# Ledger of designs, part 279: peptides against a protein of PDB entry 7AE7

Target 1, 321 residues: chain A of PDB entry 7AE7
Amino acid sequence: KVYKDLREFLEVLEQEGQLIRVKEEVNPEPDIAAAGRAAANLGKNQPAVFFEKIKGYKYSVVTNVHGSWQNHALMLGLDKNTSTKDQFYELNRRWDKFPVPPNVVKREAAPCKENVIDKDINLFEILPLYRINEQDGGFYISKASVVTADPEYPDDFNKLNVGTYRIQVKDRDRVGIQALAMHDIAVQLEKAEAENKPLPIAITIGNNPLVTFMASTPVGYNQNEYEFVGALQDGVPMDIVKSDLYDHLYVPAGSEVVLEGHIIPRVRTVEGPFGEFPGSYSGARLQCEVKIDRITHRTNPIFENLYLGIPWTEIDYLMAL

## One batch from the design tools (peptide; made by RFdiffusion4, then SolubleMPNN)

Design b2_p28_6_s3 (from b2_p28_6, 17 letters changed)
Fold by OpenDDE base, seed 3:
Order: sequence, then C-alpha cells, then structure tokens
Structure b2_p28_6_s3 (fold): chain B 321 residues (1-321), chain A 28 residues (1-28)
Amino acid sequence: as target 1 above (321 residues)
Amino acid sequence: SAAEAARMAALVAEQREKNKKLLEESKK
C-alpha cells in the first residue's frame, strides 16, 4: 500500500483502529495536549488523535500520526501487527531501491495548490496554532518538512534538502527556525549568508507519512529525500510539484499547507524555549527568521503537529529508525 | 553570563506578550 497524502494515511489509520476522532469542539489549550497525553497512556498501541473542531479556528489538527509501531507498520503499507524486526527488515530491503526519482506533476494536478494566499498573510488563519507545552516560548510547527536547496547549485536535485526543524511562529507572516550546524539547511544558509542573500524556503505541513519520516531521517548532503520516499514505497515514485515562488524548489503534491518564503540573511531573533521532552526544555537562543511570502493549501487543510507526552513521544518513533 | 541570560529572558518575555496579542487577534 502506498499513500498519496496524509489524508489517505489517516483513512487507513482510522480503518485499522489507530485513529481517535474527537468530534466535539476543543480548546486549543490545554485540550489538544491533554488528549494527546491521554491517548499515549493507552499503552503500546498509541493511536493518532484527530481534532475536527478547535475553538477559535476554522480547521482541524491531527497529532501522534507516527506515535506507535502499528502506525509505523501501516506507514510502510504493512499489516499493523508486523513485528518491529520485520518492519526493519522491510525498511532495509526497500532502502536498497534508492534512488527512485519522484514524478513532477503539473500545478493543476497538485492538491496543495487548491488555494493561494499571497497578501495579508496570517498564519493563524490557516493553522490552528497552540502551545504544545505551557512553558513553550510560543506556538510551534514541529512536523514540517522544510525544503531548501544549495544556493551554489540550485539546479542540482540531489542537493535539494527536505528536513524537519523546530519552527516557532514569531508573527503573522514570520517564523523562527532552528538551523543547527549539523543540519543540511545550516550549510545552505551559511552559503547564502556569505553573500548576504536570502535563502529560499518552502515549509510543508501535513504530508505523506513517508515524507515526514524521511525528513526526520538524516541522509547524505547529495541525496534527495524524495528519492528515498520512492524507495520506501517499494519503488513507487512519490508526486512532487514545483513551488510557486521558486523554480528550483519542489514540494510534495499532496501537502496540506505550503509556506513559501525566505530566510532573512544575517538576522537572528529569539527562539524558544521549547519542551522537546517532558520535563526538559531546550533553552532560548537567537535563531534565523523566515519571512512567509506565499501560502498554498488544500481546502480544509489539516494541521499535522507533533505530539509530546509521557511515556513515549512521537519523536522516539521518528528517531528510532 | 548573567547579563546574557537576563537579556535572553527579556526577549522571551517580549515574545510571550506578542504571542498573546497574536492569539487574541486570530480569534476575532
């Protein structure tokens, strides 16, 4: 089984009893985090939690999409009861199929292009933003697949990076991004900043679960995460589409929301703190800032965000492989 | 340094106040 987008995966999760649907209107805080913690307390078989209605917002939130071995098996198109050993075996087998080049689809065929916002950008209108932890320095977008390229080699598809980074909402049209020196984005940013140029960026939210998985999985600087997604789909190419602002950036065709913009060169603003683990906060630091210039999104976009709770976080499953 | 920690704490506090305003504006 191969998924085109997050929605197809959520349908399968629901069919397999791995999705809890909350139909009642909830408060963004504390109800989203509280419900996530409650779901995590159900034991090893942790479901995703889908919030249909959020007070003060138009759209839905889903959390804990990758939050169990059952969900991980389903992500690979396997039976939910597939052993961890067999999941690893299958993952390794498929990994050897790299590279599987993606299909570049036309703009008209890409669901992420259904709606466009190019003026009066307000992230709060499109994303049901909330504090994941009470002590967080702000609202976080924690499961985005961030697309950047090497500014020296913008046309080299192998240097196109799709990574997961901590993103704090700073303003209606600005986000802070944690670009650590070990990340490929930091290398690309350094090159852009050396010339005092903006770094083009596309922040994609609500993706094919294998895109999210690969964005969280370190690969070589000259390896494209989309080509691994195709490998992990057992040789079926994923669909990507050209970004609206940049010819050299490609985003998943099925993304729920795409934030297109640029990292402002040589600007550093406060980011954090963030509770990455229960009871542990990464300190606040000066980090780079992204200006959002354009948003494309599916109709009724789903905001996929990270679940952070006890006993096991979603991060544990994303990093375990 | 203590001075650097204090500066960072002030910036975090400022951002927290901004967050409240952003959230209030989004609910209108």
Scores: peptide ipSAE 0.471, ipTM 0.891, DockQ to the pose 0.737
Fold by OpenDDE base, seed 5:
Structure b2_p28_6_s3 (fold): chain B 321 residues (1-321), chain A 28 residues (1-28)
Amino acid sequence: as target 1 above (321 residues)
Amino acid sequence: SAAEAARMAALVAEQREKNKKLLEESKK
């Protein structure tokens, strides 16, 4: 099975008994985290948790989408009971199919373009934001696939980067992003800041699960993550669409939400703390700030966010593969 | 330094107060 978007994957997870629906209205805090922990305690077969109704918000939240080996098997279109060994074998086999170029679809064919917000942007109207941990410094978008390009080579598709970064909501239309020196985005930002120019950015939320997986997987600076997604789909290209603001940025056609904007050059603002691990908080630091200039989203967008809890976190699965 | 830690703590506190306002406004 190949998935066009998050929704097709969630349907398969539900059919396979790997998704729990919470139909009752929940409070963003502490109920989302509490329900996630309760689901994690059901054993090794940790399901995704889908919250249909969030008090004070219009839209839904899903967590723990990648939170088990069963979910990883299903992501690869394998039987949910496929052994870890066989999953690794299949990953390696498909990895050698790189590159598989994506299909560029028309704007009208891209579900992420169903709705547009270009004025009076308020992230709280689109995303059911909550603190993942009680002591977090704010609301985090922890499972976004962030798209940037090389400012020196904007037309070089091989230098288009799709990565996962810690993102804190700072204002209605601003987010902080942790761009460390080891990240490809830091190389691109350095080039932009040398000229005191903004770095174009698209923050994509709620994607095809292989996009999220590849965004969390380190690849070479001259390797495109979308071409690996096609390889991991056993040679089936994924669908991408041009961003609205930038001709050289492409986003997954099926994204639930796309935040388009720019990293403000030479500006650093407070980010953190964030509880990356149970009982461990990263300190606060001055980090980059993104201005959101445009939002596109699917009708009734699903906010996919990272599950953090005990005994095993979703990030552990994303890093283990 | 202690001064840098104090400055960072103040910035975090400011952002926490801003978060409360943002959340309150989103519920109106």
Scores: peptide ipSAE 0.429, ipTM 0.877, DockQ to the pose 0.755
Fold by OpenDDE base, seed 4:
Parts: structure tokens; C-alpha cells; sequence
Structure b2_p28_6_s3 (fold): chain B 321 residues (1-321), chain A 28 residues (1-28)
């Protein structure tokens, strides 16, 4: 099975008994994190947790989407009981199908374009933001697929980067992004900053689970993550659409939320701390800052966010392959 | 350095206060 978006995947997770739906209103803190930890304690079959109602917010949150081998099997369109070994073999088999170019769909056909916010941007109106850990330096968007391009080669689709980076909400319309020197985004940012130019960026939230997976998987600088998504879909192209602000940036057509903006050149602001692992916090550092200039989103957008729990974090499953 | 650590701690504290304000404003 191939998924067009997060919603189709969540439907399958629910059908397969790999999603817990919390229908009662929860407090963002500490209930979301607590429920995630409780779900992790259910053993090897860790379900996704979908929170329908969050106090003080309009929209829903889902966590732990990639949080088990069963969920990982389902992501690949396999039986949920497929062995880790067989999942690995299938992943490798499909990997060899690279490249599978994506389909570029029209704006009118892209669910991520259903709603537009271009004035008075407030991230808190669109995303049910919460602290994952009590000691976190702020609210994090932890499972975003971040789209950037090479500013010297903006039309080179092979240099289009889709990566996962730690994103801290800094203001209503600003986020901090952790761009490490080893990441492709850092190379692109360096080029932009050399000319004191903004780097165009699209931060996409709530994607096809294979997009999220590939955004977390290192690939070559001249390899497009979307073409790997098509490969992992066993040769079925994924659907992408042009961003509204930038013709050279393409986003998943089915994204729940797309934050379009730019990395502010030569500006560094505090980011962190963040509890990436139980009992360990990454230190605070000066990191890049993004100005959000436009938001597009699906009606009733689902905020997909990372689950942090014991013994396995969702990151462990995303990085284990 | 200790001075750098102190500066960073101050910036984190400032951001934490800003976070509270942002949440309060979002509830209006």
C-alpha cells in the first residue's frame, strides 16, 4: 500500500490496531508526553497516539507515528508482523529503484493548499504547541521535513534538500532551526550567508510517513529525497507541489501544514535546551532563525510531533535503518 | 567559558519568559 498523506497512514494504523485515539480533552502539558510514555510502556507494539482535543487549541496532535517496528512495516505497506529482517531486505530492494521522480501536481489538487495565512501569522493558532519535556527551552516542532535548495543552483532538482532538523518556536512567526555543519542545509545556508541573502525555506509538517523517514535518512547532496520516497513506494511516484512563495521549492502535496519563509542571514539566536533522550539534554546554542512569511494548511491540520519515551524513542526507529 | 555559559543561561531564561507570554497571548 502507498500513502498519499499522513491521514491515510493514520487510518491504516488505526485499522491495524497501531493507533490509540484519545477523545477526551487533554492538557498539552503534561498529558501529551505522559500518554506517549504510557504508550511506549505497552511493549513492543507501540501504537501512535492521536489526541483529538487539546485544551486551549483548535487542532489535534499525533505522536509516535514511527514508534514501532509494526508501524514501520505498515509504512512500507507490509504486513504489520513483518520481521525486522524482512523489512530491511524490502527496504534495500526498493532503495535500488532510485530515482523515482515525483509527480508535480497543480496547486488546486494539493491538500496542503486548502487554507492560506499570509497576515498576522501566529504559529500557536495552527499548531497545538507544547513542551515535550519540562526542562525544554521551548516548544519544538520535531518531525518537520524541511525543504531548501542550493542558492547557486535553485533550479537543480537534484540539489533540493528535504531534511529533518530540530525546530524551536521562537515567536509567533519565527522559529529557530538547528542546522549542523554536516547537514546539506548548512552548505546551502553558507552560500546564502556569503552574499548576506536569505535562504528560502519550507517547513512541512504532517507528511506521508515515507517523506518523514527519508527526511531523517542521510542521502547525497545531489540526491533528492522525494526520488527516494518514490523508490520506497516500490516505484510509485509521490505527489509534490510548488511552494507559494518560491517556485524552486516543492513540498509534499499532502502536508498538513507548510510554513514558508526564509532563514535570516547572519543571525544567530538561542536554541535549546532540548531533552532528546531520557535523562539527557542537548545544551543551548546559538542557531539560525527562520522568519515565517506564509502558511498553507489542510483544513483541521494534524500536528505530527515526535514522541520521546523509554526505552525506544521514535528517533531510534527513524535512525535505525 | 563560565561567562559564555552564563550568557547562554540568560538567553534561555529570556526565551522561557517569552514562551509564557506567547502562550498567554494565544489564549486570548
Amino acid sequence: as target 1 above (321 residues)
Amino acid sequence: SAAEAARMAALVAEQREKNKKLLEESKK
Scores: peptide ipSAE 0.472, ipTM 0.892, DockQ to the pose 0.740
Fold by OpenDDE base, seed 2:
Structure b2_p28_6_s3 (fold): chain B 321 residues (1-321), chain A 28 residues (1-28)
Amino acid sequence: as target 1 above (321 residues)
Amino acid sequence: SAAEAARMAALVAEQREKNKKLLEESKK
């Protein structure tokens, strides 16, 4: 099975008993994190947790989407009880199908384009933001697939980067992004900043689970993550659509929310602290800042965010494959 | 340095206060 979007995957997770639906209204803090931890303690098959109603917000949150080997098997369209060994075998087999170019769909065919916000942008109106950890320096977006291009070669599709980065909400229309030197985005940003130019960016939230997986998987600078998604879909191309602001940036057609904007050149603002692991905090640092200029989103967008818990975090599964 | 740590702590505190305001404004 191939998934077009997060919603199709969540439906399968629910059918397979790998999703808990919380129907009662919850407080963003501490209930989301607490419920996630409670779900993780239920056993080896850690389900996703879908919060339908969040106090003070209009939209839903889902966490722990990639939080188990069963969920990973289902992501690959395999039986949920497929062994880790067999999952790796299948991943390797499909990896050899690279590249599988994506389908570029028309704007009108892309669910992520159903709604537009281009003025008076307030991230809190579209995302049910909360602190993941009590001591976090703010609200984090932890499972975004961030799209950037090489500013010297913007039309080189092979240099289009889709990566996962730590993103802190800084203002209604601003986020901090942790771009480490080892990340492809840092190379692209360095080129833009050398010319004192903004780096175009699209921050996509709530994607096809293989997009999120590949965004968290390191690939070569000249390799496009979308072409690996097609490979991991066993040769079925994924659907992408051109961003509204930039002709050279493409986003998943099925994204729940797309934040389009730019990294402000040569600006660094405080980011952090963030509790990456229970009891472990990365310190605050001066990091890059993104101005959000446009939002597109599906009707009733789902905010997919990272689960952090014991014994394993969701990131452990995303990085283990 | 201690001075750098203090500056960062102050910036974090400022951002935390900003976060409270942002959250309060979003609930209106």
Scores: peptide ipSAE 0.463, ipTM 0.889, DockQ to the pose 0.769

Design b2_p28_6_s4 (from b2_p28_6, 13 letters changed)
Fold by OpenDDE base, seed 5:
Structure b2_p28_6_s4 (fold): chain B 321 residues (1-321), chain A 28 residues (1-28)
Amino acid sequence: as target 1 above (321 residues)
Amino acid sequence: EEEKKKELEELVEEQRKKNKKLLEESKK
C-alpha cells in the first residue's frame, strides 16, 4: 500500500489498532504529553495518539506516528507484525529502486493549497502549539520536513534537500531553526549568507509518513529525498507541487501545513533549551531565524508533532531504520 | 563564557515571557 498523505496513513493506523483517538477536549499542557506517555506504557506496540480537540485551538494534533515497529511496518505497506528483520530487508530491497522521480502536480490538484494565509500571519491560529517538555524554552515543531535548495544551483533537482530540523516558534511569523554544520541546509545557508541573501525555505508539516522518514534519513547532498520516497513506495512516484513563493522549491502535495519563507541572512537569535531526551536538555544557543511569508494548508489541518517520552522517543524509531 | 551564558539565559527568559504573551493573545 502507498499513502498519498498523512490522513491515509492515519486511517490505516486506526484500522490496524495502532492509533488511539482522544475525542474529549484536552489541555495542550500537560494532557498531550501525559496521553503520549500513557500510550507508551502500553508496551512495544505503541500507537499513534490523535487529539481531536485541543482547548484554545481550532485544529487537531497527532503524535507518535512513527513511534513503533508496527507503525513502521504499516508505513512500508507491510503487515503490522512484520519483523524488524523483514522490514529492513524490504527497505533495502526498495532502496535499490532509487531514483524514482516524483510527479509534479498542478497547484489546483494539491491538497496543501486548499487555503492560503499571506497577511497577518499567526502560527498559533493554524498550529495547536504546546511545550513538548515542561522546561522547553518554547513551542517546537519537531516533525517538519524542511525544503531548501542550493542557491548556486537552484534548478538542480538533485540538490533539493528535504530534512528534519528542530524548529522553535519565536513569534507569530518567526521560527528559529537549528541548522547544524553536518546538515545539508547548513551548506546551502553558508552559500546564501556569503552573499548576504535570504535562503528560501518551505517548512512542511503533516506529510506522507515516508517523506517524514526520508527527511530524517541522511542521504547524499546530490540525492533527492523525494526520489527515495518513490523507491520506498516500491516504485510508485510521490506527488509534489511547486511552492507558491519559489519556482525551485517543491513541497509534498498532501502536506497538512506549508510554511513558506526565508532564513534571514547573518541573523542569529536565541533557540532552546529543548528536552531532546527525558531529563536531558540541550542548552540554549544562537540559531538561525526564519521569517514566514506565506502559509498554505489543508482544510482542518492536522498538526503532526514529535512524541518525546519514556522509555523510547519517536526519534529512536525514526533513526533506528 | 560566563557572561555569554548569562546573556543567553536572559534571552531565554525574555522568550519565555514572549511565549506566554503569544499564547494569551492566541486564545482571544
Scores: peptide ipSAE 0.505, ipTM 0.906, DockQ to the pose 0.753; fails the geometry check
Fold by OpenDDE base, seed 3:
Structure b2_p28_6_s4 (fold): chain B 321 residues (1-321), chain A 28 residues (1-28)
Amino acid sequence: as target 1 above (321 residues)
Amino acid sequence: EEEKKKELEELVEEQRKKNKKLLEESKK
């Protein structure tokens, strides 16, 4: 089984009993986090939690998509009861198929292009934003696959980076991004800032689960995460589409939301704190700021966000394979 | 270092105030 988008995966999760659908209206805080914690307490087979109705918002939220070994098995198109050992063996077998180049689809064929917002951008109209932890410095987008390129080699597809970074909503059309020196984005940003140029960026939300997985998996600077997605799909290419603003940036064709913009050169603004782990907060720092210039999104976009709770985080599963 | 820490704390508080406003505006 190969998934084109998050929705196909959520359908399979639901069919396999690995998705809880909350149909009643919930408060963004504290209900989303509380329900996530409750789901985590169900044992090792933690389901995803899909909230159909969020008070004060138009669209839905899904959390804990990668939050179990069963979900990881299903992500790989395996039986949900496949052992972690067998999942590991299969993952490694497929990894050796790298590279599997993606299919570039036409704009008209990409679900992420169904709707466009290019003026009066307000992230709160598109994403049901909430604080993951009560003490967080703001609203976070925690499961985005962030697309950037090497500004010196923009046409080198192998240097296209798809990574997961901590993103704090700063304003209606601005986000802070944690670009640590160890991240590939930091290398690319350094090159852009050396010339006092913006770094083009596409922040993609609600993706094919293997895209999210690969975005959280370190790869070489000259390796494209999309080509690994194809490998992990057992040789089936994934579908990507050109971004609207930038010819050199490609996004997953099935993304629920794509935030296109740029990192403002040599600007640093406060970001954090954020509760990355139970009982621990990363301190506030001056971090990069992204201006959002364009949004494309699917009709009724699903906001996929990270579950963070006790005793484990969803990150533990994303990094365990 | 202590002054820088205080400045960061002030900036965090300003952002928290902004967050409340943004959230209130989103619920309208």
Scores: peptide ipSAE 0.505, ipTM 0.905, DockQ to the pose 0.710
Fold by OpenDDE base, seed 2:
Structure b2_p28_6_s4 (fold): chain B 321 residues (1-321), chain A 28 residues (1-28)
Amino acid sequence: as target 1 above (321 residues)
Amino acid sequence: EEEKKKELEELVEEQRKKNKKLLEESKK
């Protein structure tokens, strides 16, 4: 099975008993985190948790999408009971198919383009934002696949980067992004800032699970994550579409939400603290800031966010392969 | 270093106040 988007994957998770649907209205805090922790206590087969109704918000949240080996097996289109060893074998076998170039679809064929917001941007209207941890410095978007390009080589598709970064909501149309020196985005930002230019960015939320997986998997600077997604789909290309603001940025056609904007050059604002691990907080730092200039989204967008429960975090599974 | 830490703590508190306002405004 190959998935076009998050929704197809969630359907399979539900069919396979790997998704819990919470139909009752929940409070963003503390109920989302509490339900996530409760799901983690269900044992080794931790399901995704889908919250249909969130008090004060219009749209839904899903967490723990990658939070088990069963979910990883299903992500690869395998039987949910496929051993970790066999999953790894299959992953490696498919990895050798790189590169598998994506299909560029027309704008009208891309579900992420169903709705557009280009004025009076307010992230709180589109995303059911909540503090993941009580002591967090703010609201975080933790499972976004962030698309950037090399500003010196914007048309070099091999240098198009799709990565996962910690993103804190700073204002209605502002987010802080943690661009560490070891990240490809930091290299690209450095080049842009050397010329005092904005770095174009697309922050994509709620993707095909293999996109999220690859965005969390380190690859070479000259390797495109979308071409690995096609490889991991056993040679089936994924669908991408041009961003609305930038001809050189491509986003997953099936993204639930796409935040298009730019990293403001040479601006640093406070970001953090964030509880990356249970009981452990990364300190506050001055980090770069993104201005959101345009949003595209699917009708009734699903906010996929990271589960940070005990004893295992979702990131442990994303980084385990 | 202590001054920088204090400044960061003040900025965090300012952001927390802003977060509260943003959340309140989103519910209107």
Scores: peptide ipSAE 0.509, ipTM 0.906, DockQ to the pose 0.727; fails the geometry check
Fold by OpenDDE base, seed 1:
Structure b2_p28_6_s4 (fold): chain B 321 residues (1-321), chain A 28 residues (1-28)
Amino acid sequence: as target 1 above (321 residues)
Amino acid sequence: EEEKKKELEELVEEQRKKNKKLLEESKK
């Protein structure tokens, strides 16, 4: 099984008993985090949790999409009871198919382009934002696949980077992004900042689960994560579409939400703290700031966000392979 | 280092105040 988008994956999760649907209205805090923890207590079969109604918001949240070995197996199109060993074997087998170039679809064929917001941007109108942890410095977008390119080689598709970064909402139209020196985005930003130029960016939310997986998997600077997604789909190309603002940035065609904008050059603002692990907070730091200039989104967009729980975090599964 | 830490703490608190305002405004 290959998934076009998050929605197809969520459908399979639900069919396989790996998704809990919360139909009653919940408070963003603390109910989302609390329900996630409760779901984690259901044993080894940690389901995704889909919140249909969130007080004060129009749209839904899903969490813990990658939060179990069963969900991971299903992501690979395998039986949910496939052993971790067999999952690893299959992952390695498929990895050898790299590169599998993506299909570039037309704008009209891309679900992420169903709606556009290009003025009076307010992230709170599109995303049901909440604090994941009580002591977090703000609202986090933690499962975004962030698309950037090398500003010196914008037409080199192999240098297109799709990564996962800690993103804090800073304003209606601004987010802080943690770009550490070890990240490909930091290399690209350094080049842009050397010339005092903005770095174009697309922050994509609610993707094909393999996109999210690959965005969390380190690859070479000259390797494109989308080409690995195709490999992990056993040779089936994924669908990407050109961003609206930038000809050189491509986003998953099926993204629930795409935040297009730029990293403001040579600006650093406070980001954090964030509770990466229960009882441990990464400290506040001065980090990059992104101005959001355009949003595209699917109708009734689903906000996919990270689950943090005990004993296993969703991060553990995203980084385990 | 202590001064930088204090400055960061002040900035965090400012952002927390801003977060409350943003959330309140989004619900109007």
Scores: peptide ipSAE 0.510, ipTM 0.908, DockQ to the pose 0.738; fails the geometry check

